# Peptides against a protein of PDB entry 4ASU, part 116

Target 1, 270 residues: chain A of PDB entry 4ASU
Amino acid sequence: ATLKDITRRLKSIKNIQKITKSMKMVAAAKYARAERELKPARVYGVGSLALYEKADIKTPEDKKKHLIIGVSSDRGLCGAIHSSVAKQMKSEAANLAAAGKEVKIIGVGDKIRSILHRTHSDQFLVTFKEVGRRPPTFGDASVIALELLNSGYEFDEGSIIFNRFRSVISYKTEEKPIFSLDTISSAESMSIYDDIDADVLRNYQEYSLANIIYYSLKESTTSEQSARMTAMDNASKNASEMIDKLTLTFNRTRQAVITKELIEIISGAA
Target 2, 83 residues: chain B of PDB entry 4ASU
Amino acid sequence: FTFASPTQVFFNSANVRQVDVPTQTGAFGILAAHVPTLQVLRPGLVVVHAEDGTTSKYFVSSGSVTVNADSSVQLLAEEAVTL

## One batch from the design tools (peptide; made by RFdiffusion4, then SolubleMPNN)

Design b2_p15_6_s2 (from b2_p15_6, 9 letters changed)
Fold by OpenDDE base, seed 4:
Structure b2_p15_6_s2 (fold): chain B 270 residues (1-270), chain C 83 residues (1-83), chain A 15 residues (1-15)
Amino acid sequence: as target 1 above (270 residues)
Amino acid sequence: as target 2 above (83 residues)
Amino acid sequence: SLAEALARLAALRAA
């Protein structure tokens, strides 16, 4: 490679490094906000899940319809955030299919569809796009919940899969249950709950779904931003290493050019 | 007793004497060892009676309340403000 | 209802 070629490549990589550093800073700011907003959201969401954990709701074996909701975003450059969710979705779908269940999928964030569209296209009910540009709100979760409830797909039970935030350096892909109104209303374990009006229960389940979705979005967002910080940091470091290598090559090539020129001068062949 | 909105936590696994909640079927008081139930909130006043006799009032827009068999309570409001 | 709650939230956002 000529000095010109090396210089051009160096310039390109340096520009990439600047971009990745900037993106890291942006992700850091978003992470800080997300982590702050996750604290109450976690209490809220975990509180909503308490019923299902305590009641130990079981779906009858003859019920076959299962919904998988994968939660991520539209935005890339965040390490394994999307692939982790997709991987677990695939695993869950396969396990359910092997058990004779009908599986349908909802993707929250376009990246889920991007990963799964070829293999699971027929199982997708809907993909929610425009996720990740702004922090998720309860309103956003409510919209998703309502769309799901109005989708016409009468699932018996479901799984919401998302990345739970553990720390700035760690997240865990996990699953939480969702249940249809019919499943909840007919669950034996729910019999201890006093004379619940059908309309009340329906409304309760709407909130429950929205709550769980909201929680998952907040966990996902926090995990994503932290992962993006790490990814951008790694990209910056990789760029730095490439710059160092190319700089060495540049220096060696420069010396070779100088040597050649000196020889030409000395020999009078210039 | 847990009382939270999506953006704010008021009580987290706290012990309280009584919580009065506005539900669509009517306001009711949740005392210790209340029977398990599920309700949805209507806009209105939540009153939390602490063990020490302190009373706190909140306005909630909507939401849900769960009383579990283990006496745990989750009051989850869409929006809530301290009064 | 959730729908009503959503409507309220939308109204607040619009204001």
Scores: peptide ipSAE 0.062, ipTM 0.902, DockQ to the pose 0.155
Fold by OpenDDE base, seed 3:
Structure b2_p15_6_s2 (fold): chain B 270 residues (1-270), chain C 83 residues (1-83), chain A 15 residues (1-15)
Amino acid sequence: as target 1 above (270 residues)
Amino acid sequence: as target 2 above (83 residues)
Amino acid sequence: SLAEALARLAALRAA
């Protein structure tokens, strides 16, 4: 490579490094906020899931329609955040299919669709876009929940798959159950709950779904920002190493050019 | 007893004497060993009676309340403010 | 309902 080529490449990598450093700082700020907002959201979300755990709601085996909701975002450059969710979605879909169930998929965030489009396009019902630009709100979750409930798609049970935040360096892809109104209303374990009005139960289920989606979004966002921060840090370090390497190459190449010129002068070929 | 909104936690697995909740079917008091039930909140006042005799009042916009067989209660409000 | 709650919130914001 010519000196000019190396210089051009150096400039390019330095620019990339500036971008990655900037993105790291942005991610760090978003992470800090997300973590603070996750604390109450976790209590809220776990509270919403308590019914399903305590009531031990079971879906009859004859019910075959299963919905998978994958939660991520539209934004890249966050390590394995999207691929981890997609991987678990694929695994779950395969297991359910093997069990003879019909599987449909909803993606929260465009990246899920991007990963699964080729292999699972026929199973996708809808993908929610414009996720990840701003922190998710309960309103956002409610919109998603209502759109799902009003979509006309009938499912018996489902799974919401998202990255649960553990620490700044760790997340875990997890699955939580979702149930249709019909499933919850017909569950034998619900018989202990006194005089549940059908309208009340419907409304309750709407809130429940919104609550769980909200919770998943908050977990996902926190995990994503943390992962992005790490990814950008790694990218910045890699860029730094490349800059050092190229600088060395530049210096060596420069010396070689000088030597060549000197030889030409000495030989009278110049 | 857990009482939370999406953005704030008021009670987390606490023991309380009684919680009065505004539901669409009517306000009712949740006492110890209340029968399991599911309700949806209407806008109104939540009153929490602590074991020490203190009473706290909250306004909630909407939400849900669950009373489980194990006497655990989850009060989940869309929005809630202390009064 | 959740829808009603959202409608109320929207109205409050517009206000």
Scores: peptide ipSAE 0.101, ipTM 0.916, DockQ to the pose 0.157
Fold by OpenDDE base, seed 1:
Structure b2_p15_6_s2 (fold): chain B 270 residues (1-270), chain C 83 residues (1-83), chain A 15 residues (1-15)
Amino acid sequence: as target 1 above (270 residues)
Amino acid sequence: as target 2 above (83 residues)
Amino acid sequence: SLAEALARLAALRAA
């Protein structure tokens, strides 16, 4: 490689490093906020799931409609965040199909659609875009829940798949159940609630859906920002190593050129 | 007893004597070992009676309350503020 | 309903 080539590469990598460092700092700030906001959101979300966990709601085998909600974002450069969710969605969809279930998919964040477009395009009901620029709010979750409820798709049960935050260096893709009003109402384990007004139960279920979506968004966001911070840090370190290597190459090449020129002068060949 | 909003936790697996909640059907008092029930909240006052006799008041917008068979209670409000 | 809840919330925020 010529000195010019090395210089050009150095300049390019240095620019990349600047970008990745900046992105790391931005991700770090967003992560810190997300982690703080996740604490109450987790208590809130887990609280909403308590009924379904304790009641152990079962869906009859004759019920065939299953909804999968994948939660991620529109934004890349965050390691395996999107692919992890997509992988579990694929696995779940395949298992459900093998069991004779009808599967429909909702993507929260455009990246889910991007990954699953070729293989699952016909199963998508809707993709929610413009996710990930700002922290998710309960309002956002409510909009998603409302749109689902108004979509006209009458699922029997569903799965919401998202990355649960564990630590700055760890997340786990998880699945939580979603149940239709009919499934909840008909569950034998809900018999202790049989005196509950139908309208109350509907409202409860709708609110619960929004709660679970909100919780999943908060877990996903925290996981994503942490993963992005790590990814950008790794990218910055890799760039640094490459810069060091290229700088050494540059220096060696420069000395070689000088030596060659000196030899030519001494030899009188030029 | 768990009482939380999306942004704030007021009680997390705490033991309380009584919780009064505003429901769409009226006032509802939850005592220890209350029978399982579900209810949705209307805007109004929540009063938490601690075991030591102290009371805390909150204003909530909407939400839900769940009393489970194991006597656990989840009070989830969309918005809540301490009074 | 969720829509009703959102409406109530909006009303509270406006007050």
Scores: peptide ipSAE 0.062, ipTM 0.909, DockQ to the pose 0.170
Fold by OpenDDE base, seed 5:
Structure b2_p15_6_s2 (fold): chain B 270 residues (1-270), chain C 83 residues (1-83), chain A 15 residues (1-15)
Amino acid sequence: as target 1 above (270 residues)
Amino acid sequence: as target 2 above (83 residues)
Amino acid sequence: SLAEALARLAALRAA
């Protein structure tokens, strides 16, 4: 490579490093906010899931319709955030199919569709786009919940798959249950709950779904921002290492050019 | 007793004497060892009576309340403000 | 209901 080529490459990598550093800072700011907002959201979401855990809702074996909701975002450059969710979705779908269940998929965030479109296109009901540009709100979750409930697909039970935030350096892909109104209404374990009005139960279930989606979005967002921050940091470090390497190459090449020129002068070949 | 909105936690696994909630079918009081039930909140006042006699009032916009067999209670409001 | 809550939110944003 010529000195000019090396210089051009150095300039390019330095620019990339600037971009990745900037993106790291942006991700860090978003992470800090997300983590702060996750604290109450987790209490809220875990609270909503308490019923299903305590009541131990059972779906009859003859009921075969299962809905998988994968939660991620539209935004890339965040390590394995999307692929981890997709991987677990694929695993769950395969397990359910092997058990004789009918599986349909909903993607929250376009990246789920991007990963699974070829292998699972026929199983997709809908993909929600425009996720991850701004922090998710309860309103956003409610819109998604209502869209699902009004979709016309009559599932028996489902699962929502998302990345649970553990720490700035760790997330875990998790699965939480979703139940249809019919499943909840017919569950034997619900008999201990005192004469629940059908309209009340319907409304309750709407909130429950929205609550769980909201919780999953908050967990996912926090995980994503932390992962992006890490990814951008790694990119910046890689760029730094490449800059160092190319700088050494530049210096060596420069010396070689000088030496060659000196030899040409001395030899009279010029 | 857990009382939270999506953005704020008011009580987290706390022991309280009584919680009065506004439901769509009417307001009711949740006492110790209340029978399990599910309700949906209407806009209105939540009153929390602590064991020490302290009473706290909140306005909620909507939400749900769950009373479980183990006496755990989850009051989950869309929006809530302290009064 | 959740729908009603959403409607309220929409109304607030429109005001």
Scores: peptide ipSAE 0.142, ipTM 0.925, DockQ to the pose 0.156

Design b2_p15_6_s3 (from b2_p15_6, 8 letters changed)
Fold by OpenDDE base, seed 3:
Structure b2_p15_6_s3 (fold): chain B 270 residues (1-270), chain C 83 residues (1-83), chain A 15 residues (1-15)
Amino acid sequence: as target 1 above (270 residues)
Amino acid sequence: as target 2 above (83 residues)
Amino acid sequence: RLEELAAELARALAA
């Protein structure tokens, strides 16, 4: 490589390092906000899931239609955030298919589609784009819930897969159940609940779905920003190491060029 | 008793004497050992009666309330404000 | 790894 080539590469890497450092700071700010907003969202979301746990709602085995919702975002450069969700989605889809279930997939965030499009394109119902530019709101979750309910796909049960935030250095991909109105209405375990009006139950289920989606988005966002911060830090460190290596190469090459020029001058070959 | 909105927690697994909630089917009071039920909130007033006799009032928008067999209650409002 | 990152960054910045 010529001195010019090395210099060009050095400049490029230095610019990348500046970008990664800036992105780290942005991710850090977004993480701090996301973590604060996750605290109430977690109480809210876990509260919504309490019914399913306490009522022990089960879907009959003869029911075959299963919906998988993968939650991530449109944005890259966040480590294994998207691949982790996709991996679990694939595993779940395979297990369900092996059990004779019909599986359909919804992707929240374009990255899920990008990863699964080649292998699972026929199973996708819808992909929600423009996720991750701004913090998710309950309104956003409601829109997703409404779209799902209006999709025309009559699933029996489903799973929402997302990254649960543990700490700044840790997240875990988790799955929570989603039940259709029909499944809830027909569940024997619901018999202990007082005479529930069908319209009330429908509305309740709509809120429940919006609630769990909102919760999953908040967990996912917090996990993503934390992971991005880490990824950008690692990238910055890697860039630094490469700069050091290239600088050494530059110095060696410069010395070699000088030596060559001196030899040419001395030999009279110029 | 848990009472929360997406952005704020008012009560988290607290013990309360009574909670009055506005539902689409009408306002009702949740007492100890209330029968399990599911309801949808209508815009209105929530009144929480603490064990110490303190009463707190809240305005809520839409949402849900769940009373479970174990006497746990989840009041989840889309929006809620202290009055 | 850095080249991959650069490519990813370029894509992210172009978007």
Scores: peptide ipSAE 0.025, ipTM 0.896, DockQ to the pose 0.011
Fold by OpenDDE base, seed 4:
Structure b2_p15_6_s3 (fold): chain B 270 residues (1-270), chain C 83 residues (1-83), chain A 15 residues (1-15)
Amino acid sequence: as target 1 above (270 residues)
Amino acid sequence: as target 2 above (83 residues)
Amino acid sequence: RLEELAAELARALAA
């Protein structure tokens, strides 16, 4: 490689490193906020899921319609965040299909669609885009919930798949159940609950769905920002190492060129 | 007893004596060993009576309340403020 | 936007 080539590459990598460092800082700031906002969101979301855990709601096997909601974002450069969710979605979809269930998919965030489009395009109901630019709000979750409920797809049960935040260096892809109004209404385990007005139950379920979506978004966001921070840090370190290597190569090449020129001068003076 | 909004936690697995909640079907008091029920909140006042005799008041917007068979209660408001 | 630049950079690094 010529000195010019090495210099060009060095410049390119240095620019990349600058960008990755900047992105790391941005991700760090977003992570800090997300983690703070996750604390109440987790209590809120887990509280909403308590009914399903305590009531042990079961969907009859004859019910075939299953909805998978994958939660991620539109933004890349966050390690395995999106692929982890997609992988679990694929696994779940395959298992359900093998069990004779009809599977439909909703993607929260464009990255889910990007990963699953080729293999699962026919199963996608809707993809929510413009996710991840701003911290998710309950309003955002409500919009998603409403759109889902108004989609016309009458699922019996579903799964929401998202990355749960554990620590700055750890997340876990998890699945939580979602149930249709009909499934909840017909569940034997719900018989212990006093006569609930159908309208009340419907509204309750709408809140429940919004709550769970909100929770999943908050977990996902925190996990994503943490992962992005780590990814950008790693990228910056890798760039640094490459810069060092190229710098050494540059210096060696420069010395060789100088030596060659000196030899040519000496030999030409002869 | 858990009482939270998306952005704030007021009670997390706490033991309380009574919680008065405004629901769409009417206001009711949740006592110890209240029968399991699901309700939807209407805008109004939530009053939490702690075991120590302290009373806290909150204004809530929409949301849900769940009373489970194990006496656990989840009060989840879209918006809530301490009064 | 930094994100687009990062994506371009990622592509450039993959190349």
Scores: peptide ipSAE 0.025, ipTM 0.902, DockQ to the pose 0.010
Fold by OpenDDE base, seed 5:
Formats: C-alpha cells, sequence, structure tokens
Structure b2_p15_6_s3 (fold): chain B 270 residues (1-270), chain C 83 residues (1-83), chain A 15 residues (1-15)
C-alpha cells in the first residue's frame, strides 16, 4: 500500500471512530432513560402476567393455532439483539410445528422480518415498522395489541418473545404466554374467578395484551440500547487499534520510501 | 397489593387493609380474603386503606384489577395520579 | 444518514 492509501484509510477509520463514539453517547443517554422507565414498566408488566401464572391457564392439546410475537426494532448496530429473538422464534416455531401446531408470526420491528422473511414468509401475519426511533409508549403497545386482536387470525395461545434486560452487559431472550379470549374464558382454572361478565373479560384481555406488549417493548428497548452502547464502544476500540496499526505501518512505509529514494540518488549519482 | 401505571408504581406487593376501586360494573371494596375476580376500571377514585389506618386517594383513568385466590391483588391503571 | 453510515461502518469494521 502506498503512503497515500494508508493515509486515506487512516482518515476514514478516524472518521468512523468519531461516529461510533457519538453513537455510543447517544445510546448511553437512551439507555439511561430506558432503564429508568423500565422500573415501573416491569412492575406493571409482571403484574399483568400474574393472572396467567397464578391461574395456570392451559390450552387444550386439541387446539392447534399458535401465535408467535417477536419483539425487537427497526434499528441495527446493537449486537445480537435481533438475531437472539429470531433464533428463539425459529426454535419455537419448529417445536410447535413438530407438535402438529399451526404457527403464525408477528414481528414487532422490521429487523425480525428481515431475518425471517426467506424461511418463514408464509407464516407472517404482519410486521410492525417504525419501532425503536422513540421510546415505546403505552399508546404504541395498545395500537399493536388492537391490530393483533383485529388481525382475523383466531389463535388459541401464543408466545411473545423479547429480550429481558438483566444488566448493562447482559440480556436474556425470554418467552411469555399470550392467550385468546376464548382460551381464557374456557379455561377450567378460571372457574374460581367469580361471575366474570363476557364484556368485562374481553376488555380485560385487551388490557392484558397491551400491558404485556408494553412491558416487552420496555425490556427490549433497554436491552437494545445497552447492547448498542456496548457495540459502539467495541467498534470504537477496534477502530483505535486499527489506527495504531496503520500508523505503525505508515511510519515503516515512510522510512522505506525514504531509504529507496536515497538509494536511487546514490545510484544515479554514480 | 400491587398498584401501578405504566410509568409509576404506587404499591408493590404491599399489605393493605382495603382497596376501593371503581369498576365498570360498580365500585367495590377489596378486603382481605376477597373472592377471586377480574374487573375493568372505569375512570374514578381509588382509595387505599393502609394497615395503620391511613387512607390514600388516587384518580385512575382506566385499567384492570385482579384479585387472585392467594389474596394477591394487581391494580393496573393506564393512568393514575395521587390526590 | 447516521444509521446508513453506521451500517456501512459496521460492515467495514466486520471486514
Amino acid sequence: as target 1 above (270 residues)
Amino acid sequence: as target 2 above (83 residues)
Amino acid sequence: RLEELAAELARALAA
């Protein structure tokens, strides 16, 4: 490589490093906010899931329609955030298919579709785009919930798959159950709940779904921002190392050029 | 007893004497060992009676309330404010 | 623009 080539590459990498550092700072700010907002959201979401855990709602084996909701975002540069969700979705879909279940998929965030479209295009009902530019709100979750309920797909049970935030350096892909109104209303374990009006139960289920989606979005967002911050930090460090290596190469190449020129001068003067 | 909105937690697994909630079917009081039930909140007042005799009032917009067999209660409001 | 640049950067850094 010529000195000019090395210089050009150095300049390019330095610019990249500036960008990755900037992105790290942005991700850090978003992470701090997301983590703060996750605290109440977790209590809220876990509270909503309490019924399903305590009532031990079971779907009869003869019911075959299963909905998988994968939660991520539209934005990249966040490590394995999207691939982790997609991997678990694939695994779950395969397991359910092997069990003779019909599987449909909903993607929250365009990245899920981007990963799964080739292999699972026939199973996709809908993909929600424009996820991840702003912090998720309960309104956003409600819109998603409503669209799911109005999709026309009469699922019996489902799974929502998302990254649960553990720490700034750790997340875990998890699955939580979702149930159709029919499944909840017909569940034997629900018999202990006193005289539940059908309309009340419908509304309750709508809230429950929105609550769970909201919770999953908050967990996902916090995990994503943390992962992005880490990814950008790693990129910045890698860029720094490359700059150091190229600088050494530049210096060596410069000395070699000087030596060659000196030899040519000496040889030509002969 | 858990009482939360998406953005704020008021009670987290707390022991309370009584919670009065506004539901679509009517307001009712949740006491210790209340029968399991599911209800949807209507806009109105939530009153929490603490074990020490203190009462706290909240306005809620909508949401759900769950009373489980184990006496755990989840009051989940879309929006809630302290009064 | 930053996201596109970041994607390009990620590809360049992965190479």
Scores: peptide ipSAE 0.025, ipTM 0.902, DockQ to the pose 0.010
Fold by OpenDDE base, seed 2:
Structure b2_p15_6_s3 (fold): chain B 270 residues (1-270), chain C 83 residues (1-83), chain A 15 residues (1-15)
Amino acid sequence: as target 1 above (270 residues)
Amino acid sequence: as target 2 above (83 residues)
Amino acid sequence: RLEELAAELARALAA
């Protein structure tokens, strides 16, 4: 490589490093906000899931329709955030299919569709786009919940798959159950709630779904921003190492050029 | 007893004496060992009676309340403010 | 512009 080539590459990598550093700072700011907003959202979401954990709601074996909701975003450069969710969605879909269940998929965020479109296109009901530009609100979750409930797909049970935030350096892909109104109303464990009006139960389930979706979005967002921050930090470090290596190569090449020129002068072959 | 909105936590696994909630079917009080129930909130006042005798008032919009068999209670309001 | 640059960067890093 000529000195010019090395210089050009150095300049390019230095520019990349500047970009990754800037992106890291942006991600850090978004992470800080997301983490702060996750604290109450987690209490709220876990509270909503408490019924399902305590009531031990079981779906009858004769019920075959299963909905998988994958939660991520539209934005890239966040490590394995999207692939992790997609991987678990694939695994769950395969397991359910093997059990003779009908599986339909909803993607929250365009990246899920991008990953699964070739292999699972026929199973997709809807993909929600424009996710990740702004922090998710309860209103956003309500819109998603409403669209799902009004989609006309009569699922019996479902799974919402998302990345739960653990720390700045760790997230875990998890699955939480979603139950249809019919499944809940027919569950034996719900007999202790027999005095519940059908209309009340329907409304309750609408809130429950919105609550769970909201919770999943907040967990996903926090995980994503943290992962992006880490990814950009790693990219910046890698760029730094490359710059160091190329700088050494540049210096060696420069010395070689000078030596060659001196030899040419001395030998008269110039 | 857990009482939260999407953006704020008021009580997290706290022990309380009584919680009065506004539901679509009417206001009712949740006491210790209340029977399991599910209700939907209407806009109104939530009154929390602590074991120490203190009373806190909140305005809530829509939401849900769950009383479980283990006496745990989840009050989840879409919007809530301290009064 | 930063997102586009990031996309270009991602392509360049994948390459």
Scores: peptide ipSAE 0.024, ipTM 0.898, DockQ to the pose 0.011

